# Ledger of designs, part 33: peptides against a protein of PDB entry 6RGO

Target 1, 392 residues: chain A of PDB entry 6RGO
Amino acid sequence: MALKLLGFNQDATCFSVISSNKGVTIYNCDPFGKCFELEKSTSNDEELDFLVEMLFSTSLIAVVDKTIGASKRKKLKIVNTKRKATICELTFPHEIMDVIMNRKIICVVLKSDQIFVYDISCMKLLRTIDVRGEKLKSTSKFRNSEAVGDIGVRVSLSTDNNSILCYSSYSKSDKENAPLNDIVVFDALKCIQINVLPAVHQSNIVCIACSPDGMLMATASEKGTIIRVFKTIDTENDEPILVNEFRRGSRPSRISEMKFNHDNTLLACVGESDTIHIFALPVTTTEADANEDDTLQQSSHSLSSSINGLQYISKGLANRFGKIIVSKIPTQSQQRHVAYIKIPENAKYRIGFPKDTTNTIHICGEDGNYLVYSIPRNEVGPCTLVKSNTFD

## One batch from the design tools (peptide)

Design b1_p14_2_s2 (made by RFdiffusion4, then SolubleMPNN; from b1_p14_2, 5 letters changed)
Fold by OpenDDE base, seed 3:
Structure b1_p14_2_s2 (fold): chain B 392 residues (1-392), chain A 14 residues (1-14)
Amino acid sequence: as target 1 above (392 residues)
Amino acid sequence: DEEEAEKILENLEK
């Protein structure tokens, strides 16, 4: 049967799939098994397509029927999986492209490049963000909506209660074809813009990941060769917003998903390549006020890979042209993966990090494999397969 | 976690 992957939930305790014959199935990861099934509403041989976002391991899911020809592509349903009942239905002016949530917020992305931000507790609209309207205020020229192919606004939301929303925005360049290569950082609870990261790539951003705490963000462009990691908030200490630049590969390949682990020590990426790449992040020691005396000398041999390579381009020229956030990190400072997983060619995979085991990664494939890998801590190399299950 | 989602679901059913 043709499987389509919808992905893991926020803590990788569940994943969702579309079966052409059954509809949507949600699986538990441990113990492995079916936990929910949404039956196909139509007997037609139409290729099923859905958005399904699950609130962690709970009975709350958001569902959009994306099936071609369906009048339902503009409808968000909130479903109680225990009752198999639609509790809330919202209708949008345009097709829904993406849905993301945490315990406080639902964000709905439309084909119109609008983001609707809701309080999940009452489905009250908090904000409508018009990414095109922001562009039109900066650039006098409308992009024809039809000429924007598979490139729309991308979003990521922190899984914590701080609800940091990162989204791609159009560059303020006077070019009619301005790329979606800016990032806006937004407090979704307060409805305040926190930061703007201009021109983080040369081409459109196609993948964004926010860290669980919302303090870091990873971005990839259409080229998928370079991944950049940024701080979401400017620190008072004039620290560089760009903290890492990773090389996935030399050949262009689309990155479909990126995720941080729960302690911000690892970033994984997956896409059209035969390889999942895992990168190590420098441990930002937040100097929490260690006023309490408990001298447990855990000798963390911090491999202080000296981030000496950020040559400050002298402060003098930066004052006239707005914050060049992407200082040309010398190509020599591009870090490679610390770990990898080989996956079958032409199989789409999704990734998830479980909360309790920061050195474990969950993956699932359209080939019907659910796999758990251990990530090597002290060595550069392949991940080790720990568990495997199959699904249909 | 489940109790918070149940409260959300109960509030959306009203």
Scores: peptide ipSAE 0.404, ipTM 0.923, DockQ to the pose 0.915
Fold by OpenDDE base, seed 4:
Structure b1_p14_2_s2 (fold): chain B 392 residues (1-392), chain A 14 residues (1-14)
Amino acid sequence: as target 1 above (392 residues)
Amino acid sequence: DEEEAEKILENLEK
């Protein structure tokens, strides 16, 4: 059967698939098994297309049926899976491209480059973000270039209650075809723009991942060769903080998904390549206020390692052209993956990090494989397969 | 988690 992957939920406890014969199926990861099925509304041999976003392991799902006609593609349904009932239906002016949620917020992305932000608790509209309208206000000449193919606004939402929304926006460049290469960081609860990261790539951003806590964001362009990790909220001298620059590869390859693990120590990416890449982030030592007064006098010798102060020569060449932020950031050594998983060529995979095991990754493929891998900590190498299941 | 979702669902059904 042709399977189409919808992806994991926020904590990788469930994943959703489209089966051409059945409709939408949601699988539980542990214990492995079907937990919900949504039958196709029609007997037609039409290719099934759905968006499904699940609220963790709960009975709340958001569903968009994209299979039949322009009208259904504009409808968001909130479904109680226990009751198998649509509780709420929202209709949008344009086709729904993406839906993301956490415990507080639903974001709906439209083909119009609009983001509708809702309070999930009552489905009240909090904000409409018009990414095109923001562009037009900044640059009066932008024609409504129809989003050609898969290029559109990308979004990611923190899985915590802080509800940090990261989205791609159009650069303020005077060029008629300004790329979607800016990032906006938005507090979805307060409906306030927190930060703007201008020109984080040279080309359109096609993938964004927000960390679970909303403190980090990963971005990839259509080239998919470089992944950049930024702080979302923090700035240094009103400039965005690049934490990491990772090299996925030398060859262009689209990245379809990225995920942080729950402690922000790992970033995984998947896409059109035969390899899932896992990158290590520097552990931000949270200064644990270890105010524990434990008096043990251990006389540890003062190794005076002379950290030679690399003078950040901020060459302040204010060239009038919107300087790609990347040109000011010292060439942080482009780090490669610390771990990898080989996947079948041309198989689409989705990734998720479980909450309880920060060195475990869940993956599922359109080949019908659900796989659990252990990530090596102390060596660069392949992940170890821990568990495998099949689905149809 | 489920209790919060159930409360959300119950509020959307009213």
Scores: peptide ipSAE 0.417, ipTM 0.926, DockQ to the pose 0.904
Fold by OpenDDE base, seed 2:
Structure b1_p14_2_s2 (fold): chain B 392 residues (1-392), chain A 14 residues (1-14)
Amino acid sequence: as target 1 above (392 residues)
Amino acid sequence: DEEEAEKILENLEK
């Protein structure tokens, strides 16, 4: 049967899949099993397409039926899974491309490059963000170019209550084909723009991940060769802080998903390649708790990989195509993965980090595998398979 | 967590 992955929830306790015969199924990771099913509304042999976002391990889900021919692609349903009932329905002017949520906020991304930000507690609209702005509305003939169907606004939301929203925006270039290579950092609760990271890549951003606490953001372009990690809020001399630059590979390959673990020590990425890559982040010691003298020799097995090479070369490489503020980390100092998982080339995988185990990763595939891996702490190498389950 | 979501759900059902 064709499975289509919808992904993990925020804490990787559940994942959702589309089964061609059954509709949407949500699986619990531990104990492994089905926890919810949304049956097909139609007996048609149409390829099912859905968005499903689950609020952690709760009975609250957001659902969009994206099935072809369904007049429902513009409808967001909030469903109580315990009651199997739609409790709220919103209709949008355009097709829904993405939905993200936490305990405070739900964001709806439209094909029009609009982001609707709601207070989840009452579904009150807090903000409409128009990523194109007023000036670009006139010149964008709907790109009827079939080939561009997958280049749109990307979003990521912190899983905490601070509700830091990161989204891709169009660079201020007067070119009709301005790339989606800026990032905006937005406080979704206060509805305030916090930061703007201009031209973080040379091409369109296709993947964004916000850390759970909203303090870090990872970005990847269409090339998927380089991943950049930035601070979201903090700036140095009004310039964006590049924390890390990771090399996924030398060959172009799309990254479909990135995730931080819950303590911001790891970043994982998955996509069209046969490999999930896991990168180590430097532990930012917050200087604040230096005062309490409590001699708990927690043997932090700090991976003292000598990260000597991240000179903050704030030298703005004014390359010919505009001020790329991001200092090119020399290709030799680009960090590689610390761990990896091999996956089947033709199977799409999704990734999640469980809250309770910072060195464990959950993965699921369209091949019907749910896999739990242990991430090596002291060596560069393959992850170890700890648990395997199958789903259909 | 579940209690907060139940409160959200109860508020959206009104």
Scores: peptide ipSAE 0.414, ipTM 0.926, DockQ to the pose 0.939
Fold by OpenDDE base, seed 5:
Structure b1_p14_2_s2 (fold): chain B 392 residues (1-392), chain A 14 residues (1-14)
Amino acid sequence: as target 1 above (392 residues)
Amino acid sequence: DEEEAEKILENLEK
């Protein structure tokens, strides 16, 4: 059967897939098995497309039927999986492009470049973010998004209760074709803008990942050769803090998904390439006041030695137009992956990090494989396969 | 976790 991957939930305890004949299926990762199935509402032989966002492993899911020709592409359904019932239905003025949630917030991204922010507890609208702004509404000839593919607003939400929302925004260039290369950091609970990272890439941002705690953000452009990691809230001299710059590869390749692990020590990326890349992040020792007592000398042989090379070349080339272009870190200071997984060519994969095992990654493929890998910590190399299951 | 989701679900059903 043709499978289409939807992805993992926030803690990689479940993943969702579209089966051409059945509709949406949710699998539990451990013990592995089907935990929910949403039947196709239409008997038509149309190619199924859905958005499914899970609230962790709970009975709450958000569903959008994106099937072509369906009038339902503007409808968000909140579903109780235990009752198999739609409990809430919202209709939007435009097609839904993405849905993300945590325990506090649902964000709905529209084809109009609007983000609707809801309190999940009552589905009250907290904010409508118009990423195009008022000035661009007049020149919104609908980008015939049929011809210029997947260029839209990208979003990521922290999985914690702080609900840090990162989204791509249009650069303030007076050009009609401004790229989506700015990032806005937004407190989704307080409905306030916290930070703006201008021109983080030269081209449109196509992938964003927020860390679980909302303190870090990873970005990739349509080129997918370089991944940048920033602090979300903190600034240095009113400038964005670039924590890391990673090189995925020399050849352009789309990145479809990135994820941080739960302790912010790893960043994984997947896309159109035959390789999942895993990058090590510097452990930000928060100077937690080490109160004196428990001398448990766990000799964590920190692989601290190789991080010597990040000279803060704080030389922001202020271009003549006052736009902070994040200076390209010299190719020699770009870090490579510390671990990798080889995947079949042309197989779409999704990634997730389990909460309790920070050295483990879950992956699933449109080839019907669910795989659990152990990530090496002491050496650069391939991940080790720990568990495999198949699904249909 | 599930108890919070159940409370949300019950509040959205009212």
Scores: peptide ipSAE 0.411, ipTM 0.927, DockQ to the pose 0.939

Design b1_p14_2_s3 (made by RFdiffusion4, then SolubleMPNN; from b1_p14_2, 5 letters changed)
Fold by OpenDDE base, seed 4:
Structure b1_p14_2_s3 (fold): chain B 392 residues (1-392), chain A 14 residues (1-14)
Amino acid sequence: as target 1 above (392 residues)
Amino acid sequence: LEEEAEKILEELEK
């Protein structure tokens, strides 16, 4: 059967798929099995298209039926899976492109480049973000370029209660075709813009991942060769902080999904390539206030490592084009993956990190494979397959 | 909606 992957939930305890014969199926990861099914609304041989976002392992799902007619593509249904009942229905002026949620917030992305932010508890609209309207206010000449295919506003939401929303925005360039290469960091609860990261790539951003705690964000452009990791909130001299720059590959390849693990030590990416890449992030030693009084006198010899010359690369070319953040970051050696998973060519895969096992990754494929891999910590190499299941 | 969403959300905190 043709399978279409919808993805994992926030903690990788469940994943959702479209089966051409059955409709939407949600699988539990452990124990592996079907936990919910949405039957087809129609007997037509039309290709099924849905958005489904599940609130962790709960009975709450958001569903958009994109299969039939322009009207259904504008309807968000909130469904209680235990009752098999629609508990809320919202209608939007434009087609729904994406839906993301956490315990506090639902964000709905429209084809109009609007983001609707809702309080999940009552489905009250907290904010409408108009990414085009913000662009038009900044730059008077923007033609309504229809979002052609895969180019549109991208979003990611922190899985914690802080509800940090990262979204792609149009650069303030005077060019009629300004790319979606800015990032806005938004507090979705307070409805406040926290930060703006200008021109994080040269081309449109096609993938964003927010860390579970909302402190980090990963971005990839249409080229998919470089992944950049930024701090979301923190700035240095009112400039965005690049934490890491990763090289996925030398060949252009679309990245469809990125995920952080729950402790922000790993970033995984998947897309059109035969390889899931896993990158190591520097452990930010949060100085845990180890106020524990334990008296052991071990004589720490002060290794004074003289970190010498940061050569300032020349000031000259930066003046006319808005501050490309990339030009001031010292050439951090583009790090390669620390681990990888080989996947079948042309199979779409989705990724998720389980909460309880920071060195484990869940993946599922349109080939009907659900796979659990262990990530090596001490060596660069392939991940080890721990568990496999099949689904239809 | 509110009462049902609240009940579902309370199931997440346990």
Scores: peptide ipSAE 0.127, ipTM 0.831, DockQ to the pose 0.143
Fold by OpenDDE base, seed 5:
Structure b1_p14_2_s3 (fold): chain B 392 residues (1-392), chain A 14 residues (1-14)
Amino acid sequence: as target 1 above (392 residues)
Amino acid sequence: LEEEAEKILEELEK
């Protein structure tokens, strides 16, 4: 049967899939099994498409029926899975492209490049973010949605209560075809813009991941060769802080998903390649007063690659000739993966990090495999398969 | 919605 993966929830305790015959199914990871099924409302052999966003392992889900021809592509349903009932329905002016949530907010991304921010407790609209801004409303050139299929506003939300929203925005270039290569950091609870990271890539941003605490953000462009990690809130001299630059590969390959683990020590990426890459982040040792003298000589050869070069992203001087010099983010020493997982070629996979086991990664495939891997700590190499299950 | 969402959210804090 054709499976379509929707993804893991925020803590990788559940994942959701579309089955062509059944509709939406949610699986629990441990103990492994079906925990919810949404019955298919139509007998037609139409290719099912859905958005499903889970609120952790709770009975709350957001559902959008994206099936072709349906007026339902503009409808967000909030469903109680215990009652099998729709508790709220919202209708939008445009097709829903993405839905993300945490314990405090729901963000709805539209095909119009608008982000609607709601308080989850009452479904009150807190903010409408228009990413195109007022100037682009006059250019009635709807991107011919046929030719530039997958380029839209990308979003990521912190899973904590701080509710840090990162989204891609258009560069301030006077060009009609400005790339989506800026990032805005937004406090979704206070509805305040915290930071703007200009021109973080040369091309459109296609993938964003926020850390669970909202303190870090990873970005990838259409090329998917370089991943950049920034601080979200902290600035140095009003400039964005680049923490890491990772090389996924030498060949262009689309990254579909990135995730941080719960302690911000690992970043995983998956996409069109046969390889999931896992990168190590520098542990920010908070200088807790190391007064305790405990002499345990464990010779952990810390692969402390001396990350000495905090290279400032110099403000691109607008030279007199109107060429926006994309500030060359100074090439930090591009780090490679510390671990990897080989996946079947052409299989779409999703990734998740469980909260309680920071060296474990959950993955699931449209091939019907749910796999748990252990990540090596002290060596660069393949992850070890710990558990496998199948789903249909 | 509010009362039902609140009850579901209270299940996350336990």
Scores: peptide ipSAE 0.063, ipTM 0.805, DockQ to the pose 0.110
Fold by OpenDDE base, seed 2:
Structure b1_p14_2_s3 (fold): chain B 392 residues (1-392), chain A 14 residues (1-14)
Amino acid sequence: as target 1 above (392 residues)
Amino acid sequence: LEEEAEKILEELEK
């Protein structure tokens, strides 16, 4: 049967899949097993397409039936899985492209490049973000070009209660084909724009990951060769802080998903390549107040010592349009993965980091494999398979 | 809506 992966929840305790014959199935990771099924409402041999976003391990899911002909692609359903009941139904003016949530906020991304921000507790609309802005609405003949299906606004939301929303935006260009290569950082609770990172890539941003605490953001372009990590809120001299620049590979390959672990020490990426890459982040010592309690310096020899060579290249190169582009770290100083997982070619995989084990990664594939890997701490190498399960 | 979302959210704050 063709499986289609929907992904992990925020803490990687569950993952969602579409089975062509059964509809949507949610699996629990530990103990491994089915925890919810949404039956296919139509007997037609139409390829099922859904968005499913789960609120952690709770009974709350957001569901969009994207199946062709279903006429439901504009409807968001909030479902209680314990009751098998629709709690809420919202209808949007355009097709829903993405849904993301945390304990406070639901964000709904439309094909119109609008982001609708809701308070999850009452489904009150807090903000509509028009990413194209009013001026670009006049020249947007709907790109009826079939080839544009994959280029849209990308979003990521912090999994904490601070609800930091990162989204891709159009660069200020008088060209009809301005790339989605700016990032906006937005406080979704206060509905305030916090920061703007201009021209973080040369091409459209196709993947964004926000850290769980909202303090870091990773970005990848259509090329998928370089991943950049920025601070979200902090700036130096009103310039974006580039924390890391990682090289995934030399060949172009789309990155479909990136995730930070819960302590911001690791960034994983997956996509069209045969390899999941895991990168180490420098431990930002938060200056926790030096309260004098003399507790034993267990010298965890963190691999942090070799990373000190990333000069804060605050010197943005002015692009041809006078915008500061984040200077490229020299290719020789670009960090590579510290760990990797080999995956089957042509199998789509999704990734998640469990909360309780910062050196463990959960992965699932359209091949029906759910795999748990241990990430090496002190060496560069392959991850070790710890647990495997199969699903249908 | 509110009462069920609130109950689910109260399960998350415990």
Scores: peptide ipSAE 0.151, ipTM 0.836, DockQ to the pose 0.146; fails the geometry check
Fold by OpenDDE base, seed 3:
Structure b1_p14_2_s3 (fold): chain B 392 residues (1-392), chain A 14 residues (1-14)
Amino acid sequence: as target 1 above (392 residues)
Amino acid sequence: LEEEAEKILEELEK
């Protein structure tokens, strides 16, 4: 059967798939098994397309039926899976492209490059973000939205209660064809812009991941060769906003998904390549809340990779053109993966990090494999397969 | 919605 992966939930306790015969199925990861099924609304042999976002292990899902007609693609349903009941339905002016949520916020991304931010508890609209509206101060004609293919606003939301929203925005360059290569960091609860990261890539951003705590974000462009990791908030200490630059590969390849683990020590990346890459992040010891007491000498050998090599291009030129955040990191500072998983060629995979086991990764494939891997801690190498299940 | 979303959200805190 043709499977289409929707992905893992926020804590990788469940994943969702589309089966051509069954509709949407949600699987529990441990114990492995079906936990929910949404039957297809039509008997037609039409290719099923859905957005499904699950709120952790709860009975709350957001569903968009994208299979048939322009009207259904504009409807968001909030469903209680235990009751099999629609508890809310919202209709949008444009096609829904993405839906993300946490315990506080639901964000709906439209084909119009609008982001609707809701309080999940009452579905009250908190904010409409118009990513194009900031660009429309320049007289640039509406790009026919049809010709831009798979290039749209990308979003990621922190899984914590801080509800940090990272989204791609258009560069303020006077060029009619400004890329989606800026990042905006937004507090979704307070409805305030926290930060703007200009020109984080040379081309459109196609993948964003926010850390669970919202303190870090990872970005990849359509080239998918370099992943950049940034702090979401400027620290008072003039610390560089760009904390890591990772090389996924030498060949261009689309990155479909990135995820941080729950302690911000690992970043995983999956896409069109035969390899899931796992990168180690430096532990940013925030010295602040070290209350004195428990002297557990965990000798974490901090690989203090001395990021001494960020020669600040002299303060004088930067003041006129805004913070050039992407100083040319010397190509020498590009870190490779610390771990990897080989996956079948042409199989789409999704990734998730379980909360309780920071050195474990969950993956699922359109080949019908659900796999659990252990990540090596002290050595660069392949991940070890711990558990495997099949689904249809 | 509110009461049902609240009940579902309370299931996350347990």
Scores: peptide ipSAE 0.160, ipTM 0.840, DockQ to the pose 0.109

